Peptides against a protein of PDB entry 1BH9. Designs and how they scored, part 41

Target 1, 89 residues: chain A of PDB entry 1BH9
Amino acid sequence: FSEEQLNRYEMYRRSAFPKAAIKRLIQSITGTSVSQNVVIAMSGISKVFVGEVVEEALDVCEKWGEMPPLQPKHMREAVRRLKSKGQIP

## One batch from the design tools (peptide; aimed at target 1 T30 M42 I45)

Design b2_p30_6 (made by RFdiffusion4)
Pose (drawn by RFdiffusion4):
Structure b2_p30_6 (pose): chain A 89 residues (1-89), chain P 30 residues (1-30)
Amino acid sequence: as target 1 above (89 residues)
Amino acid sequence: SKTVKEMVDEFLSEMKDEYELTDEQVEELK
């Protein structure tokens, strides 16, 4: 396999949101503070959401006869399709 | 398997019970 397959996997494996921002974002909406577990669970669910959007946008870029990197028009279009399939909020 | 929407709705339902959140706060979190 290529250095890139390996490096693409490593990024996938360890990419994660910083806990500090996830927590401040959540607690700045509940007013109350929140737990370690809530932050981690929220991060895991957000990572999956990011995954579906990028995977869906990659499909749009592919079908529009274009190549990566993903452009803004791809992200928004993907969002519209995911909402239609009703798979994202 | 669960969609992202279903996972989010389920997770926020659990937070609403745990933290006694209002419907407005649940919507903002979503």

Design b2_p30_6_s1 (made by RFdiffusion4, then SolubleMPNN; from b2_p30_6, 14 letters changed)
Fold by OpenDDE base, seed 5:
Structure b2_p30_6_s1 (fold): chain B 89 residues (1-89), chain A 30 residues (1-30)
Amino acid sequence: as target 1 above (89 residues)
Amino acid sequence: SLSVKEKLEKFLEELKKKYNLTDEQVKKLL
């Protein structure tokens, strides 16, 4: 990995969704209380998902001959491409 | 409802399989 890639990974690793907010969000959808394990699992999966979208967006940015920081257009195109590949629904 | 909760849990299990994640791995990522 390049130093830049490593730095991005470190920032990604340190980022997290607030557990309380995730719990409230899930409960608002389900209409009932959820376990701590469900909150942890959903938080982790969400983080992985965001990471995959960001990775694809960086690829889009590069292929378009542009440089970071990422813009909304890169994120939208990333999601479109991942859907096209069947990576996300 | 219980049915919605069950569906959510099933969905989480499917996602864990898709991303090849265990509960312990998820905990380490957070």
Scores: peptide ipSAE 0.047, ipTM 0.600, DockQ to the pose 0.055
OpenDDE base, seeds 1, 2, 3, 4: peptide ipSAE 0.034, 0.029, 0.021, 0.036; ipTM 0.573, 0.550, 0.484, 0.576

Design b2_p30_6_s2 (made by RFdiffusion4, then SolubleMPNN; from b2_p30_6, 11 letters changed)
Fold by OpenDDE base, seed 4:
Structure b2_p30_6_s2 (fold): chain B 89 residues (1-89), chain A 30 residues (1-30)
Amino acid sequence: as target 1 above (89 residues)
Amino acid sequence: MLTVKEMLEKFLEELKKKYNLTDEQVEALK
């Protein structure tokens, strides 16, 4: 891994969605309270999801011959590609 | 550290308890 890749990975590993925010978000959708385990599970899944989208976006950026930072166009294309691959609904 | 699969399973277990879901209903969510 390059130093840049390691740096990104380290930042990703250290990042996390605030539990309180996730809890509120889930509850706003479900209309009822959720357990801590649900919050933890959803937080983890969300982190992985975001990570996969970002990784795909970086791939898009590279394939387009562009350099970071990522732009909205990279994110949109990433989502499109992931959908086409069946990795996200 | 839990895998995504394990986290999802944990989530579904919690949903099952909270909403009294049947096994069939849980499978439908997969």
Scores: peptide ipSAE 0.026, ipTM 0.450, DockQ to the pose 0.214
OpenDDE base, seeds 1, 2, 3, 5: peptide ipSAE 0.024, 0.026, 0.025, 0.021; ipTM 0.470, 0.453, 0.440, 0.453

Design b2_p30_6_s3 (made by RFdiffusion4, then SolubleMPNN; from b2_p30_6, 13 letters changed)
Fold by OpenDDE base, seed 5:
Structure b2_p30_6_s3 (fold): chain B 89 residues (1-89), chain A 30 residues (1-30)
Amino acid sequence: as target 1 above (89 residues)
Amino acid sequence: SMSVAERLEAFLAELKEKYNLTDEQVEALK
Protein backbone atom coordinates (compact mmCIF):
# COMPACT_ATOMS: atom_id res chain seq x y z
CA PHE B 1 0.00 0.00 0.00
CA SER B 2 0.98 3.56 -0.60
CA GLU B 3 1.04 5.89 2.37
CA GLU B 4 -2.20 7.45 1.19
CA GLN B 5 -3.91 4.09 0.80
CA LEU B 6 -2.74 2.98 4.21
CA ASN B 7 -3.97 6.19 5.76
CA ARG B 8 -7.40 5.78 4.18
CA TYR B 9 -7.57 2.21 5.40
CA GLU B 10 -6.65 3.24 8.92
CA MET B 11 -9.31 5.93 8.94
CA TYR B 12 -11.84 3.40 7.71
CA ARG B 13 -10.71 0.81 10.24
CA ARG B 14 -11.14 3.25 13.11
CA SER B 15 -14.54 4.54 12.03
CA ALA B 16 -17.80 3.13 13.36
CA PHE B 17 -21.48 3.96 13.54
CA PRO B 18 -22.86 4.91 16.96
CA LYS B 19 -24.49 1.83 18.48
CA ALA B 20 -27.45 3.69 19.94
CA ALA B 21 -28.32 5.32 16.62
CA ILE B 22 -28.00 2.04 14.73
CA LYS B 23 -30.14 0.24 17.29
CA ARG B 24 -32.88 2.84 16.99
CA LEU B 25 -32.76 2.72 13.21
CA ILE B 26 -32.94 -1.07 13.06
CA GLN B 27 -35.80 -1.19 15.53
CA SER B 28 -37.65 1.42 13.51
CA ILE B 29 -37.37 -0.83 10.46
CA THR B 30 -38.03 -4.21 12.09
CA GLY B 31 -40.64 -3.03 14.55
CA THR B 32 -39.05 -5.13 17.30
CA SER B 33 -36.16 -4.86 19.72
CA VAL B 34 -32.76 -6.16 18.65
CA SER B 35 -29.84 -7.61 20.59
CA GLN B 36 -26.45 -6.00 21.03
CA ASN B 37 -24.91 -8.60 18.71
CA VAL B 38 -27.38 -7.72 15.97
CA VAL B 39 -26.42 -4.07 16.35
CA ILE B 40 -22.73 -4.96 16.11
CA ALA B 41 -23.24 -7.09 13.02
CA MET B 42 -25.50 -4.59 11.27
CA SER B 43 -23.11 -1.77 12.12
CA GLY B 44 -20.37 -3.82 10.52
CA ILE B 45 -22.20 -4.61 7.30
CA SER B 46 -23.27 -0.96 7.05
CA LYS B 47 -19.65 0.09 7.47
CA VAL B 48 -18.62 -2.24 4.64
CA PHE B 49 -21.37 -0.83 2.44
CA VAL B 50 -20.42 2.78 3.11
CA GLY B 51 -16.77 1.93 2.64
CA GLU B 52 -17.41 0.43 -0.77
CA VAL B 53 -19.49 3.42 -1.86
CA VAL B 54 -16.83 5.86 -0.70
CA GLU B 55 -14.11 3.87 -2.43
CA GLU B 56 -16.06 3.97 -5.68
CA ALA B 57 -16.79 7.67 -5.24
CA LEU B 58 -13.09 8.40 -4.79
CA ASP B 59 -12.42 6.49 -7.98
CA VAL B 60 -15.10 8.52 -9.78
CA CYS B 61 -13.62 11.74 -8.48
CA GLU B 62 -10.18 10.75 -9.71
CA LYS B 63 -11.40 9.56 -13.10
CA TRP B 64 -13.25 12.84 -13.60
CA GLY B 65 -10.00 14.65 -12.94
CA GLU B 66 -11.33 16.34 -9.83
CA MET B 67 -9.90 16.81 -6.36
CA PRO B 68 -11.35 16.05 -2.92
CA PRO B 69 -13.50 16.60 -1.01
CA LEU B 70 -16.11 14.26 -2.40
CA GLN B 71 -19.28 15.92 -3.62
CA PRO B 72 -22.83 14.60 -3.90
CA LYS B 73 -22.35 14.09 -7.63
CA HIS B 74 -19.47 11.68 -6.94
CA MET B 75 -21.58 9.72 -4.48
CA ARG B 76 -24.54 9.51 -6.85
CA GLU B 77 -22.33 8.34 -9.70
CA ALA B 78 -20.64 5.81 -7.42
CA VAL B 79 -23.98 4.30 -6.44
CA ARG B 80 -25.04 4.15 -10.08
CA ARG B 81 -21.85 2.34 -11.04
CA LEU B 82 -22.05 -0.11 -8.17
CA LYS B 83 -25.64 -0.94 -9.09
CA SER B 84 -24.58 -1.44 -12.69
CA LYS B 85 -21.86 -3.83 -11.55
CA GLY B 86 -24.33 -5.69 -9.37
CA GLN B 87 -22.31 -4.93 -6.25
CA ILE B 88 -25.25 -3.28 -4.51
CA PRO B 89 -29.02 -3.72 -4.93
CA SER A 1 -24.64 -24.54 22.81
CA MET A 2 -22.75 -21.65 21.25
CA SER A 3 -21.46 -18.76 23.33
CA VAL A 4 -22.38 -15.18 22.50
CA ALA A 5 -19.01 -14.70 20.83
CA GLU A 6 -19.41 -17.88 18.80
CA ARG A 7 -22.88 -16.84 17.66
CA LEU A 8 -21.52 -13.49 16.54
CA GLU A 9 -18.76 -15.19 14.56
CA ALA A 10 -21.31 -17.46 12.92
CA PHE A 11 -23.44 -14.48 11.96
CA LEU A 12 -20.44 -12.69 10.49
CA ALA A 13 -19.72 -15.80 8.46
CA GLU A 14 -23.27 -15.72 7.13
CA LEU A 15 -22.92 -12.06 6.21
CA LYS A 16 -19.64 -12.81 4.47
CA GLU A 17 -21.34 -15.37 2.29
CA LYS A 18 -24.47 -13.33 1.67
CA TYR A 19 -22.68 -10.16 0.65
CA ASN A 20 -19.56 -11.81 -0.80
CA LEU A 21 -17.20 -10.11 1.64
CA THR A 22 -13.46 -10.71 1.78
CA ASP A 23 -11.72 -11.95 4.89
CA GLU A 24 -10.12 -8.55 5.21
CA GLN A 25 -13.49 -6.83 5.19
CA VAL A 26 -14.82 -9.17 7.86
CA GLU A 27 -11.80 -8.53 10.04
CA ALA A 28 -12.28 -4.80 9.62
CA LEU A 29 -15.72 -5.15 11.22
CA LYS A 30 -14.29 -6.51 14.46
Scores: peptide ipSAE 0.030, ipTM 0.541, DockQ to the pose 0.046
OpenDDE base, seeds 1, 2, 3, 4: peptide ipSAE 0.026, 0.026, 0.026, 0.026; ipTM 0.522, 0.529, 0.527, 0.529

Design b2_p30_6_s4 (made by RFdiffusion4, then SolubleMPNN; from b2_p30_6, 14 letters changed)
Fold by OpenDDE base, seed 4:
Structure b2_p30_6_s4 (fold): chain B 89 residues (1-89), chain A 30 residues (1-30)
Amino acid sequence: as target 1 above (89 residues)
Amino acid sequence: SLSVKEMMEKFLEELKKKYNLSDEQVKALM
């Protein structure tokens, strides 16, 4: 790891989606109550998803010859690319 | 070195272990 990569990882590792917010979101979608384990699992999956998008966005940024911080255009392109790769719906 | 994705996957795996989540439970969320 470069120091920059390690720093990013530490930031991601320390970040978490608020359980209450995730629970509300899931219940809004499913229309039913969900267990704490479901909330935890979904939080983890969401974190992985965000990580994938950010990683792709960083790649986009680099390929475009630009420097961080990431901009919305990088995120949009990242999502597009991930969809094209079939990595996200 | 690990990619961000791999790091996050490991994190999720750790969460699964910590909270005793099965692959089936995770799959059911997809």
Scores: peptide ipSAE 0.036, ipTM 0.570, DockQ to the pose 0.079
OpenDDE base, seeds 1, 2, 3, 5: peptide ipSAE 0.028, 0.024, 0.026, 0.025; ipTM 0.536, 0.511, 0.523, 0.529

Design b2_p30_7 (made by RFdiffusion4)
Pose (drawn by RFdiffusion4):
Structure b2_p30_7 (pose): chain A 89 residues (1-89), chain P 30 residues (1-30)
Amino acid sequence: as target 1 above (89 residues)
Amino acid sequence: SEEEYMEKLEEALLKLQETILEEMEELASE
């Protein structure tokens, strides 16, 4: 396999949102503070959401006869499709 | 109070996902 497959996997494996921002964002909406578990669970769910959007946008870029990197028009179009399939909020 | 706390967490998750989408569009524009 290529250095890139390996490096693409490593990024996938360890990519994660900083807990500090996830927490401040959530607690700045509940007013109350929140737990370690809530932050981690929210991060795991958000990573899956990011995953579905990129995966879906990659499909649009592919079908529009274009190549990566993903452009803004791909993200927004992907979002519209995911909402139609009703798979993202 | 538990149902209200859960609703606030659901609203916070939706806001988080919206903020991620805004950031993804900004990075994609670069």

Design b2_p30_7_s1 (made by RFdiffusion4, then SolubleMPNN; from b2_p30_7, 17 letters changed)
Fold by OpenDDE base, seed 1:
Structure b2_p30_7_s1 (fold): chain B 89 residues (1-89), chain A 30 residues (1-30)
Amino acid sequence: as target 1 above (89 residues)
Amino acid sequence: EKKKREELLKKALEKLQELILEKLLEEAAK
């Protein structure tokens, strides 16, 4: 598998949603301030979610008999499968 | 009130996941 692409996803998982950005996003939806603990929890869930999607996408790619890098079609199918499994809403 | 808070947080999580998926798709398209 493509180590370079996986590295990019790991970098994204770590840096794409800093606490400040997550806090702003939540507040934009709730209309009120949110606690630090909620932000921490949401950050953790986000990182787990990235890992789950990438892992499922790699499985899709392999099952389709294809080689990395992951393509949008692998990601889309991964999401459909995760929803079907009830792992994501 | 607790249920309202939970629903709001659920919506926030769903929105966040949507954004993550968009970014993952962008990365995969590079």
Scores: peptide ipSAE 0.537, ipTM 0.871, DockQ to the pose 0.844
OpenDDE base, seeds 2, 3, 4, 5: peptide ipSAE 0.531, 0.478, 0.482, 0.481; ipTM 0.870, 0.855, 0.855, 0.857

Design b2_p30_7_s2 (made by RFdiffusion4, then SolubleMPNN; from b2_p30_7, 15 letters changed)
Fold by OpenDDE base, seed 5:
Formats: C-alpha cells, sequence, structure tokens
Structure b2_p30_7_s2 (fold): chain B 89 residues (1-89), chain A 30 residues (1-30)
C-alpha cells in the first residue's frame, strides 16, 4: 500500500457520525428515546453502509472503464445494484 | 416488548439507510 492509501484508510477508520445527530435521527424515526447502546449500534451500521455504497460505486466505475473520482451516475448505479441484491431498501 | 423493540429498530435502520443514501447522492452531485 502507498502512503496515500494508508492515510485514506486511517482517515476512514477514524471517521464517524456524530452521536448526537444519530440519536436525534433515530428518535425522529421511532418517536421514542433511544439508549446509548442503540446509538453505538446504529453508528456502526451507518459506517459500514456508507462503505458498502462507496465500494459498490467504485466497482461500477471500474466496470464501466472509467477513472475516479466517483460521479453521480456511479452512485445512482451503485444504489440500483444494491437494491436489486436486497442489500438496501 | 422485545418484538416491538426489534421492529422499531429495524424500521429505524431502513429509514436511516434511506436518508444516508439521499445525502450521499446529493453530495455526489455537488
Amino acid sequence: as target 1 above (89 residues)
Amino acid sequence: MEKERQEKLEKAKRELMEQILEELLEEAAK
């Protein structure tokens, strides 16, 4: 791995959704208060989800023979593919 | 009670994923 790749990995690994924002979002959906453990779980799920969508978009970009950076069309196609596989709603 | 909690959690998960998707698509378009 190049230094750039390692740096991107570390930055991604250390990034996370703010707990307060996740808590508010979940509570707006459920209509009730949620525990800290639920926030932690949903934060983890969200992190993995974002990674999977981006990974799929990168795969689309590569399979279309195109070069980074990702474009909206790659993201849209990634979403369609993940929906067809039942991995996202 | 556990069933209701699980159903609410799954609903929240689905809707959260939908909202994140919307944000990702919007950011990609910028």
Scores: peptide ipSAE 0.110, ipTM 0.595, DockQ to the pose 0.711
OpenDDE base, seeds 1, 2, 3, 4: peptide ipSAE 0.109, 0.107, 0.100, 0.050; ipTM 0.597, 0.583, 0.569, 0.494

Design b2_p30_7_s3 (made by RFdiffusion4, then SolubleMPNN; from b2_p30_7, 10 letters changed)
Fold by OpenDDE base, seed 4:
Structure b2_p30_7_s3 (fold): chain B 89 residues (1-89), chain A 30 residues (1-30)
Amino acid sequence: as target 1 above (89 residues)
Amino acid sequence: SEEERRKKLEEALEKLFEKILEELLEKAAE
C-alpha cells in the first residue's frame, strides 16, 4: 500500500503506548514492580511489534485482493504468518 | 536466578503482545 497509508499507521503506533500504561500492564502481568528501563525497552519493542503486525496485515489484505481498512481477519492472518516466520512468539 | 528472571520477562512480553493484539483487533473491528 501507499506510503501515506503506512504513515498513518506509523503515527498511530507512536502514540499507542505511553510509558505509564505500559508500566501498569507489565506490572499487572508480572505481579512485581518494573524499572523505567524495562518500560522503555518494552514500549520500544511493542511499537516495533505493532508495526510488523500492521505491515503484515496490509500485505495480507493486498494479497487477498482487498483494500483497507484492515479487518480482524487480516490481523489474525498476519499474526499467523509472523509466527510461522518466527518473527513473533 | 537470571534464567528465571529472563523467563518471567519473556512471559510478560508474550502477555503484552496478546494484549496488544486484542486491542488491535478491537480497533480493526470498529
Scores: peptide ipSAE 0.351, ipTM 0.786, DockQ to the pose 0.771
OpenDDE base, seeds 1, 2, 3, 5: peptide ipSAE 0.351, 0.341, 0.345, 0.338; ipTM 0.786, 0.783, 0.785, 0.784

Design b2_p30_7_s4 (made by RFdiffusion4, then SolubleMPNN; from b2_p30_7, 15 letters changed)
Fold by OpenDDE base, seed 5:
Structure b2_p30_7_s4 (fold): chain B 89 residues (1-89), chain A 30 residues (1-30)
Amino acid sequence: as target 1 above (89 residues)
Amino acid sequence: MEAERERLLKEALEALFEKILEELLKLAGE
């Protein structure tokens, strides 16, 4: 598959979850302070989620007999499949 | 309460996932 697109997804996975941003988001929902360990865990889970969605989308693209780059329809189908497998909420 | 904490953390995680999906869709649209 396209190394350019995969690189963009990988860069996103590496950079999109700074602790401060994760902490702010969690606290906006919980209404209370969040520990560093919770932030670390949520960041880690988020990174795993990105990888699983992209991996599943690549599988969808291949199984549909289509060529890269990944399209929104591949991502949406990947999410549906991962939800049905109970791998994501 | 632990149940409340777990519920709130689950909601936070779901919000994160929704944000991530939005970003991935944007990347896929480029």
Scores: peptide ipSAE 0.491, ipTM 0.839, DockQ to the pose 0.805
OpenDDE base, seeds 1, 2, 3, 4: peptide ipSAE 0.480, 0.474, 0.483, 0.477; ipTM 0.835, 0.834, 0.837, 0.834

Design b2_p30_8 (made by RFdiffusion4)
Pose (drawn by RFdiffusion4):
Order: C-alpha cells, then sequence, then structure tokens
Structure b2_p30_8 (pose): chain A 89 residues (1-89), chain P 30 residues (1-30)
C-alpha cells in the first residue's frame, strides 16, 4: 500500500475534536457544567457526522465530474441530500 | 432531568452546526 493510504488511515484513526471547545460549547448552552463522558460522547457523534458529510460531498464532487479537494458547493449540496434522506438533523 | 436532556439535544445540534461551518471554512481555504 501507499504512504498515503497509511497516512490517510492514521489521520482517520486519531483525528478528534479538542475536548476544551466541545465542553465550552455545550456548557455555554446548558448553563450547568457537564461531564467527561458527555464531552467524549458528543465528540464521537460529531466525528461520525463529519464523516457522513465528507463522505456524501465526495460523492457529489465525483458525480459532478470534479476532483477533490472538496469545495464549498460540495458540502452544502451534500447537506441538502442528507437532509432529504433524513439521515442528518 | 427532561429539561437537561432537551438542552443537551440542542447542544448536540449546535455542535454539528459548528462542525459544518468548520468544514465549509476548510473548503473555502482550499
Amino acid sequence: as target 1 above (89 residues)
Amino acid sequence: TEELAEKLEEALLKLQETALEALLEMAEAS
């Protein structure tokens, strides 16, 4: 396999949101503080959401006869399709 | 407990909106 397949996997494996921002974002909405588990669970769910958007946008870019990197028009279009399939909020 | 659950659901939606906005900023920078 290529250095890129390996490096793409490593990034996938360890990519994660910083806990500090996830927590401040959540607690700045509940007013109350929140737990370690809530932050990690929210991060896991958000990483899957990001995954579905990129995966879906990659499909739009592919079907529009274009190549990566993903452009803004791809993200927004992907969002519209995911909402139609009702798979994202 | 029900009120805290509703606030956490709203916070998750906000988190997902913020993640989408970051993706759009990354796409614009590319």

Design b2_p30_8_s1 (made by RFdiffusion4, then SolubleMPNN; from b2_p30_8, 11 letters changed)
Fold by OpenDDE base, seed 1:
Structure b2_p30_8_s1 (fold): chain B 89 residues (1-89), chain A 30 residues (1-30)
Amino acid sequence: as target 1 above (89 residues)
Amino acid sequence: DKELKEKLEKALEKLQEEALKRLLEEAEKL
């Protein structure tokens, strides 16, 4: 598998959900301030989501008899499968 | 608060939607 791409996804997962940005996003939807614990929980769930999508996409890629790097079609199919399994909304 | 809970769930879905968008962008870079 492509180690370089996986590293990029890992770096994204680590940096894509800064607390301040998540807090602002949540507050824009709720219309009120949210606790630090809520922000932490939302961040964690989001990071888990990214990991699940990438993991499923790798499985899709393999099942289709294809080799990395992962392509958008693998990610899209991964999401469809995860929704079908009830693992994500 | 039921309304707040629903809003938080919606916020989570929005976060995941944005995350997926970025994952697709990363995949397009190859």
Scores: peptide ipSAE 0.506, ipTM 0.859, DockQ to the pose 0.775
OpenDDE base, seeds 2, 3, 4, 5: peptide ipSAE 0.484, 0.490, 0.495, 0.497; ipTM 0.849, 0.852, 0.855, 0.855

Design b2_p30_8_s2 (made by RFdiffusion4, then SolubleMPNN; from b2_p30_8, 13 letters changed)
Fold by OpenDDE base, seed 5:
Parts: C-alpha cells; structure tokens; sequence
Structure b2_p30_8_s2 (fold): chain B 89 residues (1-89), chain A 30 residues (1-30)
C-alpha cells in the first residue's frame, strides 16, 4: 500500500490524543478529576485502537481483493470485525 | 468504585468513537 496514506494515519495517531483533550473528555464523563496516569493510559489505549483499526482495514482491503487507498467502507468493516473478535468494545 | 470504573469505560468508548470518526474523515479525503 501507499506509504503516503499510511504515513498520514501514523501522523494522525501520534497527534490525535493530546493529554489536555483526553483529560477534558474523560472528566466530562466521569464528573471528577482524573490522574495523569489515567490520561496516559487512555491515550495509549486510543493510539492502539487507531493502529488496530488501520491494520484490520488493510487486511479487509486485501481480502476483498481491492487496492489502495483505504476507504471508509474498509474502516467500518474493520471495526465490525474487531468488535466481533472482542478486540474493541 | 464500580460507578467510576463504568464511567471510565464509557470514556474509553467515546474516545474510540471519536477516533473512528476521524479515521473515516481521513479515509474520505485520501
């Protein structure tokens, strides 16, 4: 697959979960302050999730006999499969 | 507490949903 697209997803994965934003999101749901360690853990989990979705989407694309670039349908199918496997909630 | 743990799980789910939407947007543009 094109390194350009994969690089863009990697760049996204690296930048998408800044601590402040994660903290705000968590606290908006919990209604209480959360520790730095919780934020770090949640950020890590999110980054892993992104990586797994992209990886699964690549697999879906290949299994469907299709060529890059990855499309939304590959991402949607990837998430469905990951949920089925219990990899994601 | 169990309630807090559940809320953290909810937060995790929300983060993943957000990330997924952002991935979809990227996929639409690339």
Amino acid sequence: as target 1 above (89 residues)
Amino acid sequence: SAALKEKLEEAKKKLMEKAFEELLELAEKL
Scores: peptide ipSAE 0.588, ipTM 0.885, DockQ to the pose 0.783
OpenDDE base, seeds 1, 2, 3, 4: peptide ipSAE 0.576, 0.573, 0.576, 0.579; ipTM 0.882, 0.881, 0.882, 0.882

Design b2_p30_8_s3 (made by RFdiffusion4, then SolubleMPNN; from b2_p30_8, 15 letters changed)
Fold by OpenDDE base, seed 5:
Structure b2_p30_8_s3 (fold): chain B 89 residues (1-89), chain A 30 residues (1-30)
Amino acid sequence: as target 1 above (89 residues)
Amino acid sequence: SAEREKLLQEALKELQRQALEELLAQAEAL
């Protein structure tokens, strides 16, 4: 696999969900204050989501007999499969 | 409450949507 692409995805997963931004997003939707623990939980769930999508996409790529780097079609198929499995909403 | 949980779920879906868009963008960039 391409170490570069996977490293970028890992770096994204680690940095994409800062508490302040998540708090603002949640509060914009809920219209009320959100606790730190809720923000932490939402961040964690989101990070897990990213990891699961990438992992599933790698599996899709392999099962289709294709080679990295991952393409959008692998990501889209991964999401469809994860939804079918009930792993993501 | 059920309403609160639904709203939080909606927030999560939005976070995941944004994340997926970024993943797709990264994949498309190569």
Scores: peptide ipSAE 0.595, ipTM 0.891, DockQ to the pose 0.737
OpenDDE base, seeds 1, 2, 3, 4: peptide ipSAE 0.584, 0.563, 0.580, 0.575; ipTM 0.888, 0.881, 0.887, 0.884

Design b2_p30_8_s4 (made by RFdiffusion4, then SolubleMPNN; from b2_p30_8, 15 letters changed)
Fold by OpenDDE base, seed 1:
Order: structure tokens, then sequence, then C-alpha cells
Structure b2_p30_8_s4 (fold): chain B 89 residues (1-89), chain A 30 residues (1-30)
């Protein structure tokens, strides 16, 4: 699929995980300082997650015989499928 | 070490939940 929605998802994937914000979030949960490598890894995993969810949602949409734009039901089903595959926790 | 690992997992889950929330928000707005 090629549509404006996909472009918005890509823009989000690229911009949603700035290092400073990720570091603050991790440290708020762990209660201790975290290394740059941990921040980089966490950011990367998050970006991959977004991509995988969107990719799976597109597959769900196609398998259901539906057309873009993606709807919440496609995203929810994508997550369920990814969990069943062990791709995400 | 196990405690830190578990906390990092929780941090990742939090990031994933927020990301999913935003994806859903975009889908709802479409």
Amino acid sequence: as target 1 above (89 residues)
Amino acid sequence: MAEREELLKKALEALMEEALRRLLEEAEAA
C-alpha cells in the first residue's frame, strides 16, 4: 500500500523515540542511570516494533479483503498475531 | 542483574504500549 497514512506512520516511527525522552523514561522505571547503549537498543527495538505492527496490520487488512486506511481493528489484530508468533511480548 | 533485566523489560513494554496507543490514535483519526 502507498498512502498518506503510511507516511504518517513512518514519520512517527522516525521521530517518536528521541534519546533524551527514552533515557528519561527508562530511568524513571529503573530508578538508576542507563548507558547510551541501552538507550540506543531500546529506541531501536521500539522503532522495529512500530514497523512490525504496521506491516502485520497491512497484512491483516489485505487478508480480510479490506482496503486502506488501516483501522484500529487491524492494529489490534496485528498485535494479537505478533504475540502468538512470539514476535512481541 | 535479574532485577535490572526485569525493570528494562518493563521499560520496553511501556514504550511499546505508548507506541501502540499512538498508532491506534492515528488509525482512529484516519
Scores: peptide ipSAE 0.551, ipTM 0.870, DockQ to the pose 0.757
OpenDDE base, seeds 2, 3, 4, 5: peptide ipSAE 0.529, 0.509, 0.464, 0.495; ipTM 0.864, 0.854, 0.848, 0.854

